# Peptides against a protein of PDB entry 6IDX: the designs that were tried, part 60

Target 1, 380 residues: chain A of PDB entry 6IDX
Amino acid sequence: KELAKLSADVTFATEFINMDGIIVLTRLVESGTKLLSHYSEMLAFTLTAFLELMDHGIVSWDMVSITFIKQIAGYVSQPMVDVSILQRSLAILESMVLNSQSLYQKIAEEITVGQLISHLQVSNQEIQTYAIALINALFLKAPEDKRQDMANAFAQKHLRSIILNHVIRGNRPIKTEMAHQLYVLQVLTFNLLEERMMTKMDPNDQAQRDIIFELRRIAFDAESDPSNAPGSGTEKRKAMYTKDYKMLGFTNHINPAMDFTQTPPGMLALDNMLYLAKVHQDTYIRIVLENSSREDKHECPFGRSAIELTKMLCEILQVGELPNEGRNDYHPMFFTHDRAFEELFGICIQLLNKTWKEMRATAEDFNKVMQVVREQITRA

## One batch from the design tools (peptide; aimed at target 1 Q87 N99 T129 Q181)

Design b2_p21_7 (made by RFdiffusion4; failed a check: the pose's geometry)
Pose (drawn by RFdiffusion4):
Structure b2_p21_7 (pose): chain A 370 residues (1-223, 234-380), chain P 21 residues (1-21)
Amino acid sequence: KELAKLSADVTFATEFINMDGIIVLTRLVESGTKLLSHYSEMLAFTLTAFLELMDHGIVSWDMVSITFIKQIAGYVSQPMVDVSILQRSLAILESMVLNSQSLYQKIAEEITVGQLISHLQVSNQEIQTYAIALINALFLKAPEDKRQDMANAFAQKHLRSIILNHVIRGNRPIKTEMAHQLYVLQVLTFNLLEERMMTKMDPNDQAQRDIIFELRRIAFDAETEKRKAMYTKDYKMLGFTNHINPAMDFTQTPPGMLALDNMLYLAKVHQDTYIRIVLENSSREDKHECPFGRSAIELTKMLCEILQVGELPNEGRNDYHPMFFTHDRAFEELFGICIQLLNKTWKEMRATAEDFNKVMQVVREQITRA
Amino acid sequence: SEEESLEEMRRRAIRRRKAFF
């Protein structure tokens, strides 16, 4: 108890650390008996002292043994133990992950997605905060080629709805540190879109060109002389600036292939809305048609700007858009809503092709004021 | 940069522990 109190003082901490005092603590956790059952209070003070001593930055986090790591991960992976032990354990794991790629790799193997998510279902906001913080730390430290798989795994176990039901709509008001973790989670989530945003279409890749052909087919085949007239104009009546080679329009980065993903999502998941938008504007040879392809690409780019896809998380922000915690595919759903808004605003302005940038500005104002 | 952002997250995590514990 006394050690937990004094370890926050650097003057004391240095003295104790210079006698390998941290090892006394790690050895106790590694091999001490009945710690959770008979000595939980002592164990809580031990973990408090350990974290306080490590927070002075005198020694590397890489000093910790695999045995110590496994024991701390064990306290998190178990059917919940004492709240004080769990809080410190989650905090120790977060610090290990943030401070070492090696520790991240070992910890990622010792804890499951389901175990971490289950800790969000406790009524204690600090436990919830550290759980989300550990999840954020794993995302921050995951190799670029593993982060997407981790997101899918957390999504399949319902991380989003659990956060919505147990944190955002929970009884306890969200305090500043929890709000910060939700902000970080949202930033990391949006940043999963960044690679596709910056990926150019290969116009010479037939498989990619066939995706655009499929998009056009879904809409034009819903319309016979009128259908023939649409196809004779290649992709003009689908609204692409490059009428003959629309794949070239997807070399603009941002939004790149993310725009294609959004269009395909709208066509497959919301086929009626996609067909309505395209057919209202595919036989219009007055200058008043809303060009779908050009509008979708620019809207995708605008949404990426509004939502700050690619921005790094920082210390100063605690903001988040709660509606993104209500749908597994909220970004794509937002695209669909905004493309319908864009078409409504286009008609309200009796807009022509020359008005394209003005309409996009009004749409930007509509979205950002909402 | 990514490293500066990570350091900010680390500092904030420490302050949060001082406040909660």

Design b2_p21_7_s1 (made by RFdiffusion4, then SolubleMPNN; from b2_p21_7, 12 letters changed)
Fold by OpenDDE base, seed 4:
Structure b2_p21_7_s1 (fold): chain B 380 residues (1-380), chain A 21 residues (1-21)
Amino acid sequence: as target 1 above (380 residues)
Amino acid sequence: SREESLEGLIKLHKERRKKVL
């Protein structure tokens, strides 16, 4: 106990480390020997002292053995571990993951996000906070190839539902520390959109062009009797597509693929449009047809609006930015749905379409509408 | 940078631990 307290002092820590004291602490953990009276209390203070000593940055985290890592991971995975040991073990693992890429690799092999879910289902907010903090550390330190797997694990309705029901909707106020961890998790989840946001459409890619054709098909062919397939020549078909792309509200009516070459929002805008068209088909068709059937200059250009809205949402949500230490603003909505960004887009595109109508906007008012919509979104 | 953000998170981790442990 006194060692744990004194370990917070840099002078004591320096002297104790110079005496190989930290090695003694690590060996106590590595031994796993429960033979001592008051083992749990002794271990809790040992882990506290270890953390406080390591916090001085005098010793590299890479000094820890694989046996030590396995023991600490064991304290997190074992259901009957003392809360005091569990809390310190979560904190140690978070520190290890944050401070060392080598330790991240070893810990990611020993611990899964699934094992940490049990620590979210408890009434102890401190345990919940450290569990989310460790998830966030693992997510932040994950190589790019593994971040999608972490996202998929978060997109699992189970983890999000547990966070939503046991943390966000818990019968207690969320402390600042927990709010920060929820913010970090949100930011790390949105950063997965960065790749698509920065991906330019290739106008020559047939698969990407087929998505634009699918948007057209869903909007215009869903009501057309298949009997009116005009068997007439390739030129009339090209002219028809140009008209359809104009009605869809693309800026480039001849080649809509060119509208997705701007990054941001690149392909992410097309993903949002396709999601809206497939998942909320009635809403999509309504928005497109309400504006395509107008002969007045008050049509809301869906394609242009969807692109600029996607860009604006990326700016508002700070997509691609790393989590900031001073922030704790999280959106509970992002914990309610697997595809929360696309759902937000679907809400905001309806808001945009409504705002456009209310303002009696023309194409010249486009930027003014976007400013009003931005203010509406940022106040909600 | 990623490093600056990580340093900030490490600092917050230390600060949080001092409040709870």
Scores: peptide ipSAE 0.172, ipTM 0.835, DockQ to the pose 0.879
OpenDDE base, seeds 1, 2, 3, 5: peptide ipSAE 0.150, 0.153, 0.161, 0.159; ipTM 0.822, 0.825, 0.830, 0.828; seed 2 fails the geometry check

Design b2_p21_7_s2 (made by RFdiffusion4, then SolubleMPNN; from b2_p21_7, 12 letters changed)
Fold by OpenDDE base, seed 4:
Structure b2_p21_7_s2 (fold): chain B 380 residues (1-380), chain A 21 residues (1-21)
Amino acid sequence: as target 1 above (380 residues)
Amino acid sequence: SREESLEGLIKRHKEQRKKSL
């Protein structure tokens, strides 16, 4: 106990480390020997002292043995471990993951996000906070190829549902540190959109062009009797598509693919449009047809609006930015849905369309509408 | 940078642990 307290002092820590004191503490953990009276209390203080000593940055985290890592991981995976040991073990693992890429690799082999879910289902907010902190550390330190797997694990309705029901909707106020961990998790989840946000459409890619054709099909062919397939020549068909792309509100009516060559938002805007068209088809068709049937200069250009809205949402949500240590602001909505960004887009595009009508906007007012919509979104 | 952001997070979490452990 006194060692754990003194270990917070840098002078004591330096002297104790110079006496190989950390090595003694690590060996106590590695031994796993429960033969001592008050073992759990002794272990809790040992882990506290170890963490406080390591927090001085005098000793590299890479000095830690694989046996030590396995013991600490064992304390997190064992259901009958004392809460005091569990809390310190989670904190040690978080610290290991954050401070060392080598330790991240070893810990990621020993611990799964699934094992950490059990620590979210408890009434102890400190345990929940350290469990999310460790998930966030693993997510932050994951190589790019594994980040999508972490996202898929988060997109698993289970983890989000557990966070939502046991943390966010818990019968207690969320502390600042939990709010920070929820913010970090949100940011790390949105950073997965960065690739698509920075992906330019290739106008020559047939599969990407087929998505634009599908948007057209869903908007205009869903009500047309298939009997009116005009068997007339390729030129009339090209002229028809140009008209349809104008009605869809693309900036480039001849080649809408060119509207998705700007990054941001690149292909992410097309993904949002396709999601809206497939998942919220009635809403999509309504928005497109309400604006395509107008002969007045008050049409809301859906395609342009969807692109600029996607860009604006990326800016508001700071997509591609790393988690900031000072921030604690998280959006509960992002824990409610698997595709929360696309759902947010679907809400915001309706808000944009409404705001456009209310303002009696023309194409010249586009930027003013976007400013008003930005203010509306940022106040909600 | 990624390193600066990580250092900031490490620092915050260290300061939090000192209050809660």
Scores: peptide ipSAE 0.421, ipTM 0.921, DockQ to the pose 0.836
OpenDDE base, seeds 1, 2, 3, 5: peptide ipSAE 0.416, 0.416, 0.415, 0.419; ipTM 0.920, 0.919, 0.919, 0.920

Design b2_p21_7_s3 (made by RFdiffusion4, then SolubleMPNN; from b2_p21_7, 12 letters changed)
Fold by OpenDDE base, seed 4:
Formats: sequence, C-alpha cells, structure tokens
Structure b2_p21_7_s3 (fold): chain B 380 residues (1-380), chain A 21 residues (1-21)
Amino acid sequence: as target 1 above (380 residues)
Amino acid sequence: SREESLEGLIKRHKEARKKSL
C-alpha cells in the first residue's frame, strides 16, 4: 500500500527501479501464489505500484515477460476476479498495448474483443471505461490488415447494442473519460472509410461504371413500363444516358465516372449513393425525380450534392485523422446503426435537398447551400 | 504525427488513471 503511493513519486520510483524493484513486483504477479493472507489486496497494490512505476517511463514496457502478460490477461478473462484487480489489469493491458507494438502482438493473441464485452455489461462505469479503452488501444495499435477485423467485430450488432444499452443509455451520466473513449472508438471506426475516401474511380472499370448505371436504373427504370425499352440505336442510348446523368445531377453528364476521380471523397461518395439507392430506395427516387422533373433552374443536382456532402461529412467527422487527446465528443447515432456513416449521409442528403428548396437555390448558390448545410449538421 | 497523437493519448489516459485508481 505504501509502495503503491510512493511509486507515484519520480524520486522514489527511480531509486526503487535502480534496486530492481519492478522485477520483484513482476515476479510476484508471475508466481500466481494465492496462498498469502490478503492475496487480493496485496495483488491490487502490486499492480498499482507496477503501473505507477512504469508510468514514469524509466523502464521499457518490453521488459515484461510473457508469463506476466498471461497472468494479467488471466485476471481480465477469469470470472469473479476482484474489481480492484480487474481495473488495474485492464489499465496495465491498455498501457502495454499503447506503449509497445511487441506487447500489442502478445496481448492480441491472449485477449479478444469478445472477452472484453463482458466488462461492458457491468454497472461499474470505470470498468466499462477501461474495457473500451483496451478495445480502443487494440484497435489503434492493430496493423492495417487487422483493423478491418477489429471493425467487423465492432460492427457486430451485439457490441454496438451493448455499448448503446449498457454505456450510453445507462441510468448514469457519462463521465468525461467514458465520453473520450466513445469518441476514440468512433474515430477509429470512421477511419476505415479513409481507403474508400482516397480511392479514385477508374473510368475504365466496367464494374464501377455498372454501379453508376444501377443508380440510373433505380432512379428512372423502376417506374418505367418494360415496353419503353429504347430502340436498337446505340446513339439514341448514349444520348438518353447523357440526359439521365444530367437529371441525376452529375457534373460530367457524358461520363459521370469522372466526378468520382477526385479524392476525397472518391469512391466513398459512390458507396453512399448506392447504399441510399438500395436501402432507402423511396427516398433516393424521390430526391432524384423531384429534381429531375424541374425546368425552373431550381433543381438540386443529386450527384454533385452527394459527392460534396460525402466530402463535407468526411471533413466534419475527421475521417483519416487520429483520435485527439483533447476531444470527448461522440455521435450516439454511431452506436444505433450498422452502417452509421451511410445512414448519416442519407439523413444529411435529405437535409441538403430541403435546404436547397427553402433557399430557392440555383446551381450558382451551390456553395452557399453547402455552407448552410454544414452549419446545420455541426449544430445538431 | 501518429506518434505525437499516440503520446497525447497515452498521457491523457495516464492522467485519468491517476484520478481513478
């Protein structure tokens, strides 16, 4: 107990470390010797002292043995571990993951996000915070190839539902540190969109062109009697498609694929448009047809609007930016939907369309509309 | 940088632990 308190002092820590004190503490944990009177209390103080000593940065985290890691991981995975031990074990694992890529690899082999879910279902907000913090640490330190797997594990309706129901909708105020961990989790999950945001459309890729054609089909052929199949003339078909792409509000009416060559938002805008068209088909068709039937210069160009809105949402959500240590702001909607970004896009594109109508905007007002929409989104 | 952002997070979480544990 005294050691744990004194370990917060850098002078004491330096002297204790010089006496191989950390090695003694690690060996106490590694031994797993439950035969001592007050074992749980002693262990809790040992773990506190260890963490406080290591927090001085005098000793590398890489000094930690695999046996120690397994013991700490064991305290997180075992049922009925003392809350005091569990808290410190989660904090130690987080610190290990954050400070050492070598320890991340070892810990990622011993602990799964699934095992940490049980610690989210408790009434203790500190335990929940440390559990999310460890999930975030594992996600942040994951190599690029494994980040998608971490996200897929998070995209599981179960984990989102647990966070939503047990953390966000809990009968208690969200503390600042929990809000920060929810923010970090959100940022790390939205950063998976960066690849698509930075992916240019290839105008020669037939599969990507077929998506644009599918957007046209959903908008214009879904209500069309199959009897109006345009006659065999290849030129009439090209002229028809150019008209349809104009009605869809693409900037390049001849080759809409060119609108997706700009990064950001690249292919992510096309993904959002396709999601809207497939999942919210009535909303998509309404937005497109309401504007495509206008000859009054007050048509809202859907294609251009969708691209610029996707870019704006990426800017607002800071897609591709690392979590900031000063921020605590999270969007609860992120935890309510599996495809939260695309759903947010679907809400915001309706807001944009409404705002365009309210402003009686023309194509010349486009940037003004986007600025008003930005202000509306950032105030919500 | 990634390192600077990570250092900032590590520092914040360290300071938070000192208040919680």
Scores: peptide ipSAE 0.480, ipTM 0.935, DockQ to the pose 0.827
OpenDDE base, seeds 1, 2, 3, 5: peptide ipSAE 0.475, 0.477, 0.476, 0.478; ipTM 0.933, 0.934, 0.934, 0.934

Design b2_p21_7_s4 (made by RFdiffusion4, then SolubleMPNN; from b2_p21_7, 12 letters changed)
Fold by OpenDDE base, seed 3:
Structure b2_p21_7_s4 (fold): chain B 380 residues (1-380), chain A 21 residues (1-21)
Amino acid sequence: as target 1 above (380 residues)
Amino acid sequence: SREEALEGLIKRHKERRKKSL
């Protein structure tokens, strides 16, 4: 206890480190020897002193042995560990991940997000906060190839639902630090959309063109068996599709693929449209047909609106921006749905369509409608 | 930058420890 207090002083820390004091502390942890009286208390003070000493930046985190990492990971993965040891072990792992890419790699092999989920199912908000903070540290330090796997692990209904039920819907007010960790997790998860947001559609990619054709099919041929696609690329067919793409509200009714060449929002807008059309088919068909049957110039152009709305949502959610230390604002809706961005898009496109009708907007009012919708979304 | 985000998380970690440990 005195050592842990004194370890906060840089003069003491320097002398203690010069006497190989950190090596002695690490060896105590590595030994795993539970034979000492008051082992748990002694271990808790040892781990505190270790953290305080390492905070001075005199010793590299890379000095830490794999045996030490395995012992600390063991305190996090084992059931029925003392809460004081668990909290300090989570803090050490977080510090290791944040300060060293080499330690991140070793820790990512020893600990799964699934093991950290168990620490979210507790009534202790400090333990929950350290568990989410460690997940966030792992997520931030993950290479691009593994970030998608972490997102998939997050999109696995378990982590999201557990955060929702045990953290957000908990019987206790969310502290500022927990709110920050939820914000960080949200930002890191939405930043996975950056690739799609910055991906231009290739107008020559037939598979991407087939998605646009599927949007047309769902809107206008919903009763037609997909088997009866009349094969002939006749001029009459091209003229028919141009009319359909105009009714869908694409800016380029001849080649709608050109509307997705602008980044942002690139292909992310097409992903949102396809999600709406497949998951919320009745809503999609209604929005498209209500506007396609109008001849009064008050048609809400669905295609254009969906693209600009996707761009606006990316701006509001700051897709591509890294977490800021000062922010604590998170969207609870992010934790209510597995595909929260696409569901938000589906809500907002209905709001846009409603606002367009209420304003009696024309194509000239488009930017005004978008500004009103932005204000509505940012106030919600 | 990613470095600034890391520094921010390290700072928040240290501040959290001072309050909770």
Scores: peptide ipSAE 0.539, ipTM 0.954, DockQ to the pose 0.804
OpenDDE base, seeds 1, 2, 4, 5: peptide ipSAE 0.465, 0.532, 0.535, 0.535; ipTM 0.935, 0.953, 0.953, 0.953

Design b2_p21_8 (made by RFdiffusion4)
Pose (drawn by RFdiffusion4):
Structure b2_p21_8 (pose): chain A 370 residues (1-223, 234-380), chain P 21 residues (1-21)
Amino acid sequence: KELAKLSADVTFATEFINMDGIIVLTRLVESGTKLLSHYSEMLAFTLTAFLELMDHGIVSWDMVSITFIKQIAGYVSQPMVDVSILQRSLAILESMVLNSQSLYQKIAEEITVGQLISHLQVSNQEIQTYAIALINALFLKAPEDKRQDMANAFAQKHLRSIILNHVIRGNRPIKTEMAHQLYVLQVLTFNLLEERMMTKMDPNDQAQRDIIFELRRIAFDAETEKRKAMYTKDYKMLGFTNHINPAMDFTQTPPGMLALDNMLYLAKVHQDTYIRIVLENSSREDKHECPFGRSAIELTKMLCEILQVGELPNEGRNDYHPMFFTHDRAFEELFGICIQLLNKTWKEMRATAEDFNKVMQVVREQITRA
Amino acid sequence: MESALEAARRRAIARRKEFFA
């Protein structure tokens, strides 16, 4: 108990650390008997002292043994133990992950997505905060080529709805540190879109060109002389600036292939809305048609700007958009809603092609005021 | 990215000082 008190003082901590005092603590955790059952209080003070000593930055986090790591991960992976032990254990794992790529790799193997998410279901906000913090730390430290798989795994176990039901709509008001973790989670989540946003279409890749053909087919085949007249104009009546080679429009980065993903999502998941928008504007040879392809690409880019896809998380922000915690595909759903809004605003302005940038500005103002 | 990690580390420590006090 006394060690936990004094270890926050650097003057004391240095003295204790210079005698390998941290090893006394790690050895106790690695091999001490009945720690959770008979000595939980002692163990809580031990973990408090350990974290306080490590927070002075005198020694590397890489000093910790695989045995110590496994034991701490064990306290998290178990059917919940004492709250004080769990809180410190989650905090130790977060610090290890943030401070070392090697420790991240070992910890990622010792804890499951389900075990971490289950700790969000406790009524204690600090336990919830550290659980989300550990999740954020794993995302921050995951190799670029593994982060998407991790997101899918957490999504399949319902991380989003559990946060919505147990944190956002929970009984306890969200305090500043929890709000910060939600902000970081949202930033990391939006940043999963960044690679596709910056990926150009290869116009010479037939498979990618066939996606655009499919998009056009879904809409034009819902319309016979009128259908023939649409196809004679290649992709003009689908609204692409490059009428004959729309794949070139997807070389603009941002939004790149993310725009294509959004269009395909709208066509497949919301086929009626996609068909309505395209057919209201595919036979319009007055200058008043709303160009779908051009509008979708620019809207995708605008949403990426509004939502700050690509921005790094920082220490000064605690903001988040709660509605993104209500749908697994909230970004794509937002695209669909905004493309309907864009078409409504376009008609309200009796807009022509020359008005394209003005309409996009009004839409930007509508979205950002909402 | 590293700056974000530094910020996360500072906040983690600060949050421990608050919660474990």

Design b2_p21_8_s1 (made by RFdiffusion4, then SolubleMPNN; from b2_p21_8, 15 letters changed)
Fold by OpenDDE base, seed 5:
Structure b2_p21_8_s1 (fold): chain B 380 residues (1-380), chain A 21 residues (1-21)
Amino acid sequence: as target 1 above (380 residues)
Amino acid sequence: MDASIEAQIKRLKERNKKVLS
């Protein structure tokens, strides 16, 4: 207890560390000896003193043993741990993960995001904050090959549902630190879209061209009586597709694949269009057909709008940017759905189509419509 | 990446001071 108080002082910390005092604290944790009366209280003070001493930055985190890591991870994975021990153990794990790549590797073997979910289901916001912060630390330190796995773990309905129901929709105000950790988690999740955002369509890739053809099929062939199968001429078929791609609102009516060669938003725009067409088919067909039937030059070009909207959403959400220390603005909507970005796109494309109609816009007003839509999205 | 990690370390230390005090 007195050691925990004194360990906050840098002068005492320096002297205590010079006397190998930190090694004594690590050995107390490593021993795991639960046989002592008041073990939990003693351990809580030991972990406090250890963390305060290490937070001075005098000693490298790499000094800790694998046995120490396993003990700390054990306190986080055990269901019946004292809240004081749990909180300090989460803080120590976060510190180890952030300060050492070697310790990250060892901790990532001992602890999973799934084990941290249980610490989000509690009524203690401090425990929830440390649990999310540790998830964020693991995500930040994950090698590129494992980031998608961490993302998939966050994309697990369970983690998002628990965060939404127990943290965001909890009966308590969200503290500034929790809001920041939710922001960090959101940013790290959106950074997974960066690969697709920066992927150019290959106009020679038949599979990618088949997606564009599927967009046409969903929009136009679903209502076409099978009796109007256009006759066998390859040229008439190409001319027919050019008309369909014009009605879809692509900029390049001859080769719509060229519209997806610009990065950002690259293939991410095509992913959003395909998601809308498959998951929200009625909304997609309505938007396309309402504009394809217009002869008044007030048609909203869906293809162009979807590409520029995807780009704008990437800019608003700062896709590819790292978390900023000073920000705490998170979007609760991104915790509501597995495909939250695509769902946001589906909402925003409807807003764009509405705004286009309200403004009585033409193709010349496109940038003005996009500016108004940007203001509407950023105010919501 | 390093700046974001450093920022998280700083916030963790500040959070620790508030909780351990």
Scores: peptide ipSAE 0.524, ipTM 0.948, DockQ to the pose 0.892
OpenDDE base, seeds 1, 2, 3, 4: peptide ipSAE 0.521, 0.520, 0.520, 0.523; ipTM 0.948, 0.948, 0.947, 0.948

Design b2_p21_8_s2 (made by RFdiffusion4, then SolubleMPNN; from b2_p21_8, 16 letters changed)
Fold by OpenDDE base, seed 4:
Structure b2_p21_8_s2 (fold): chain B 380 residues (1-380), chain A 21 residues (1-21)
Amino acid sequence: as target 1 above (380 residues)
Amino acid sequence: MEESIKAQIELLKKRNKKDLS
């Protein structure tokens, strides 16, 4: 107890570390010896002292053994651990993950996001904060190849639902520390969209072209009587597709793939369009057909609008930006759905289409409509 | 990324002093 208090002092910490005191603390944890009276209290103070000593940055986190890591991970994974031990163990794991890539690798093998979910289901917001902060640390330190797995774990309805129901919609006001961790989690989740946002469409990739063709099919062939099978002429088919791509509101009516070569938003815009077309088919068809049937120059170009809206949403949500200190602005909406970005796109494209109609916009008004829509989205 | 990691470390240290002391 006194050691834990004194360990906050840098002078004491330096002297204690010089006496190999930290090695003694690590060995106490490694031994796992439950035979002592007041073991839990002693362990809690040991972990406090260890953490305070390590927080001075005098000793590298890489000094810890795999046995120590396993013991700390064990305290986090045990169903009946003292809250004081749990909290300190979460803090130690977060410290290890953040300070050492080697320790991150070892911890990522011992602990899953799934094991941390139980610590989100508690009424203690401090424990919840440490659990989310550890998830964020694991996410932040994850190699790029593993970030998608972390995202998939977050996209799991269970984790999002637990955060939404037990943290965001909890009976307690969200503290600044928790709000920051929710912001960090949101930013790290949005950063997964960056790859698609920066991916240029290859106009020669047949699979990508087939997605554009599928957008056309969903919009125009879903209601078409099979009797209007396009006649045998290859030229008539090409001319028909050019008309359809014009009706879809692509800028390049001949080769819509060229509209997706701009990054941002690259392929992310196509992903959003395809999601809308498949998941919200009635909304998609309505938006496309309402504008495609207009001859009054007041048609809202869906393809162009969807691309520029995707870009705008990426700008508003700061897709690709890393978490900043002092930010605590998280969007609860992003915890409500697994495809929350695409759902937001689906809401915003309807708003855009409505705003276009209300403004009686033409193609010349496009940028003005987008500015009004931006203002509407940022005020909501 | 290093700056974000450093920021998280500093926030963790602040939280530790507040909640674990």
Scores: peptide ipSAE 0.464, ipTM 0.946, DockQ to the pose 0.888
OpenDDE base, seeds 1, 2, 3, 5: peptide ipSAE 0.449, 0.453, 0.450, 0.448; ipTM 0.942, 0.942, 0.942, 0.941

Design b2_p21_8_s3 (made by RFdiffusion4, then SolubleMPNN; from b2_p21_8, 15 letters changed)
Fold by OpenDDE base, seed 4:
Structure b2_p21_8_s3 (fold): chain B 380 residues (1-380), chain A 21 residues (1-21)
Amino acid sequence: as target 1 above (380 residues)
Amino acid sequence: MDASVQAQIKRLKAWNKKVFS
């Protein structure tokens, strides 16, 4: 107990480390020896002292053995561990993951996100916070490929549901520390969009062009009687598609693929448009046809609007930015749906379309409409 | 070490002191 308290002092820590004191603490953990009276209390103080000593940055986290890692991971994975030991073990693992990529790799082999989710189902908000903090550390330190896998996994869907039900909708007020962890998790998850946001469309990629064609098909061919098969002439087809792409509100009516070469938002805008068209087809068709049938110059250009809105949402959500210590703002909507960004886009594109009408906007007012929409989104 | 990781470490240290005091 006194050691744990004194270990917070840098002078004491330096002297204790110089006496190989930290090695003694690690060996106590590694031994796993339950033979001591008050073992749990002694272990809790040992882990506290270890954390406080390591917090001075005098000793590298890489000094810890695989046996130590396994013992600490064991305290997190075992159901009947003392809460005090569990708290310290979660904190140690978080610190290990954050401070060392080699330790991250070892810990990621010993612990699953699924095991950490069990610690979110408890009434102890401190345990919940440490569990999310460790999940965030694992997510931050994961390679990009593994981050996407973590986000797509059943464990992530379940994680969001558990966080929503047991943390956000819990009977306890969310403390600042928990709010920060929820913010961090949000930022790290939205950063998975960065790749698509920075991916330029290749105008020569047929598969990407087929998506644009599918947007046209969904908007214009879904209600068309098959009897209005576009006449056999290749030239009439090209002229028809140019008209359709104009009605869709693309800036480049001849080659809409060129509108997706700007990064940000790159291909992410096309992903949002396709999601809207497939998942919210009625909403998509309504927005497109309502504006495409206007000859009064008050048409809202869907394609251009979708691209600029996607860019705006990326800016508002700070996609690609690292989490900041001082931020505690999170969107509960993020935890309600697996594709929360695309759903947010679907809400915001309707808001944009409404705002465009209310303002009686023309193409010249586009930037003014976008500014009003930005203010509406940021105040909501 | 990136600024985010350093920030998280600093936050963790501060929080650990609060929780383990």
Scores: peptide ipSAE 0.017, ipTM 0.468, DockQ to the pose 0.795
OpenDDE base, seeds 1, 2, 3, 5: peptide ipSAE 0.018, 0.005, 0.016, 0.017; ipTM 0.488, 0.403, 0.457, 0.456; seed 1 fails the geometry check

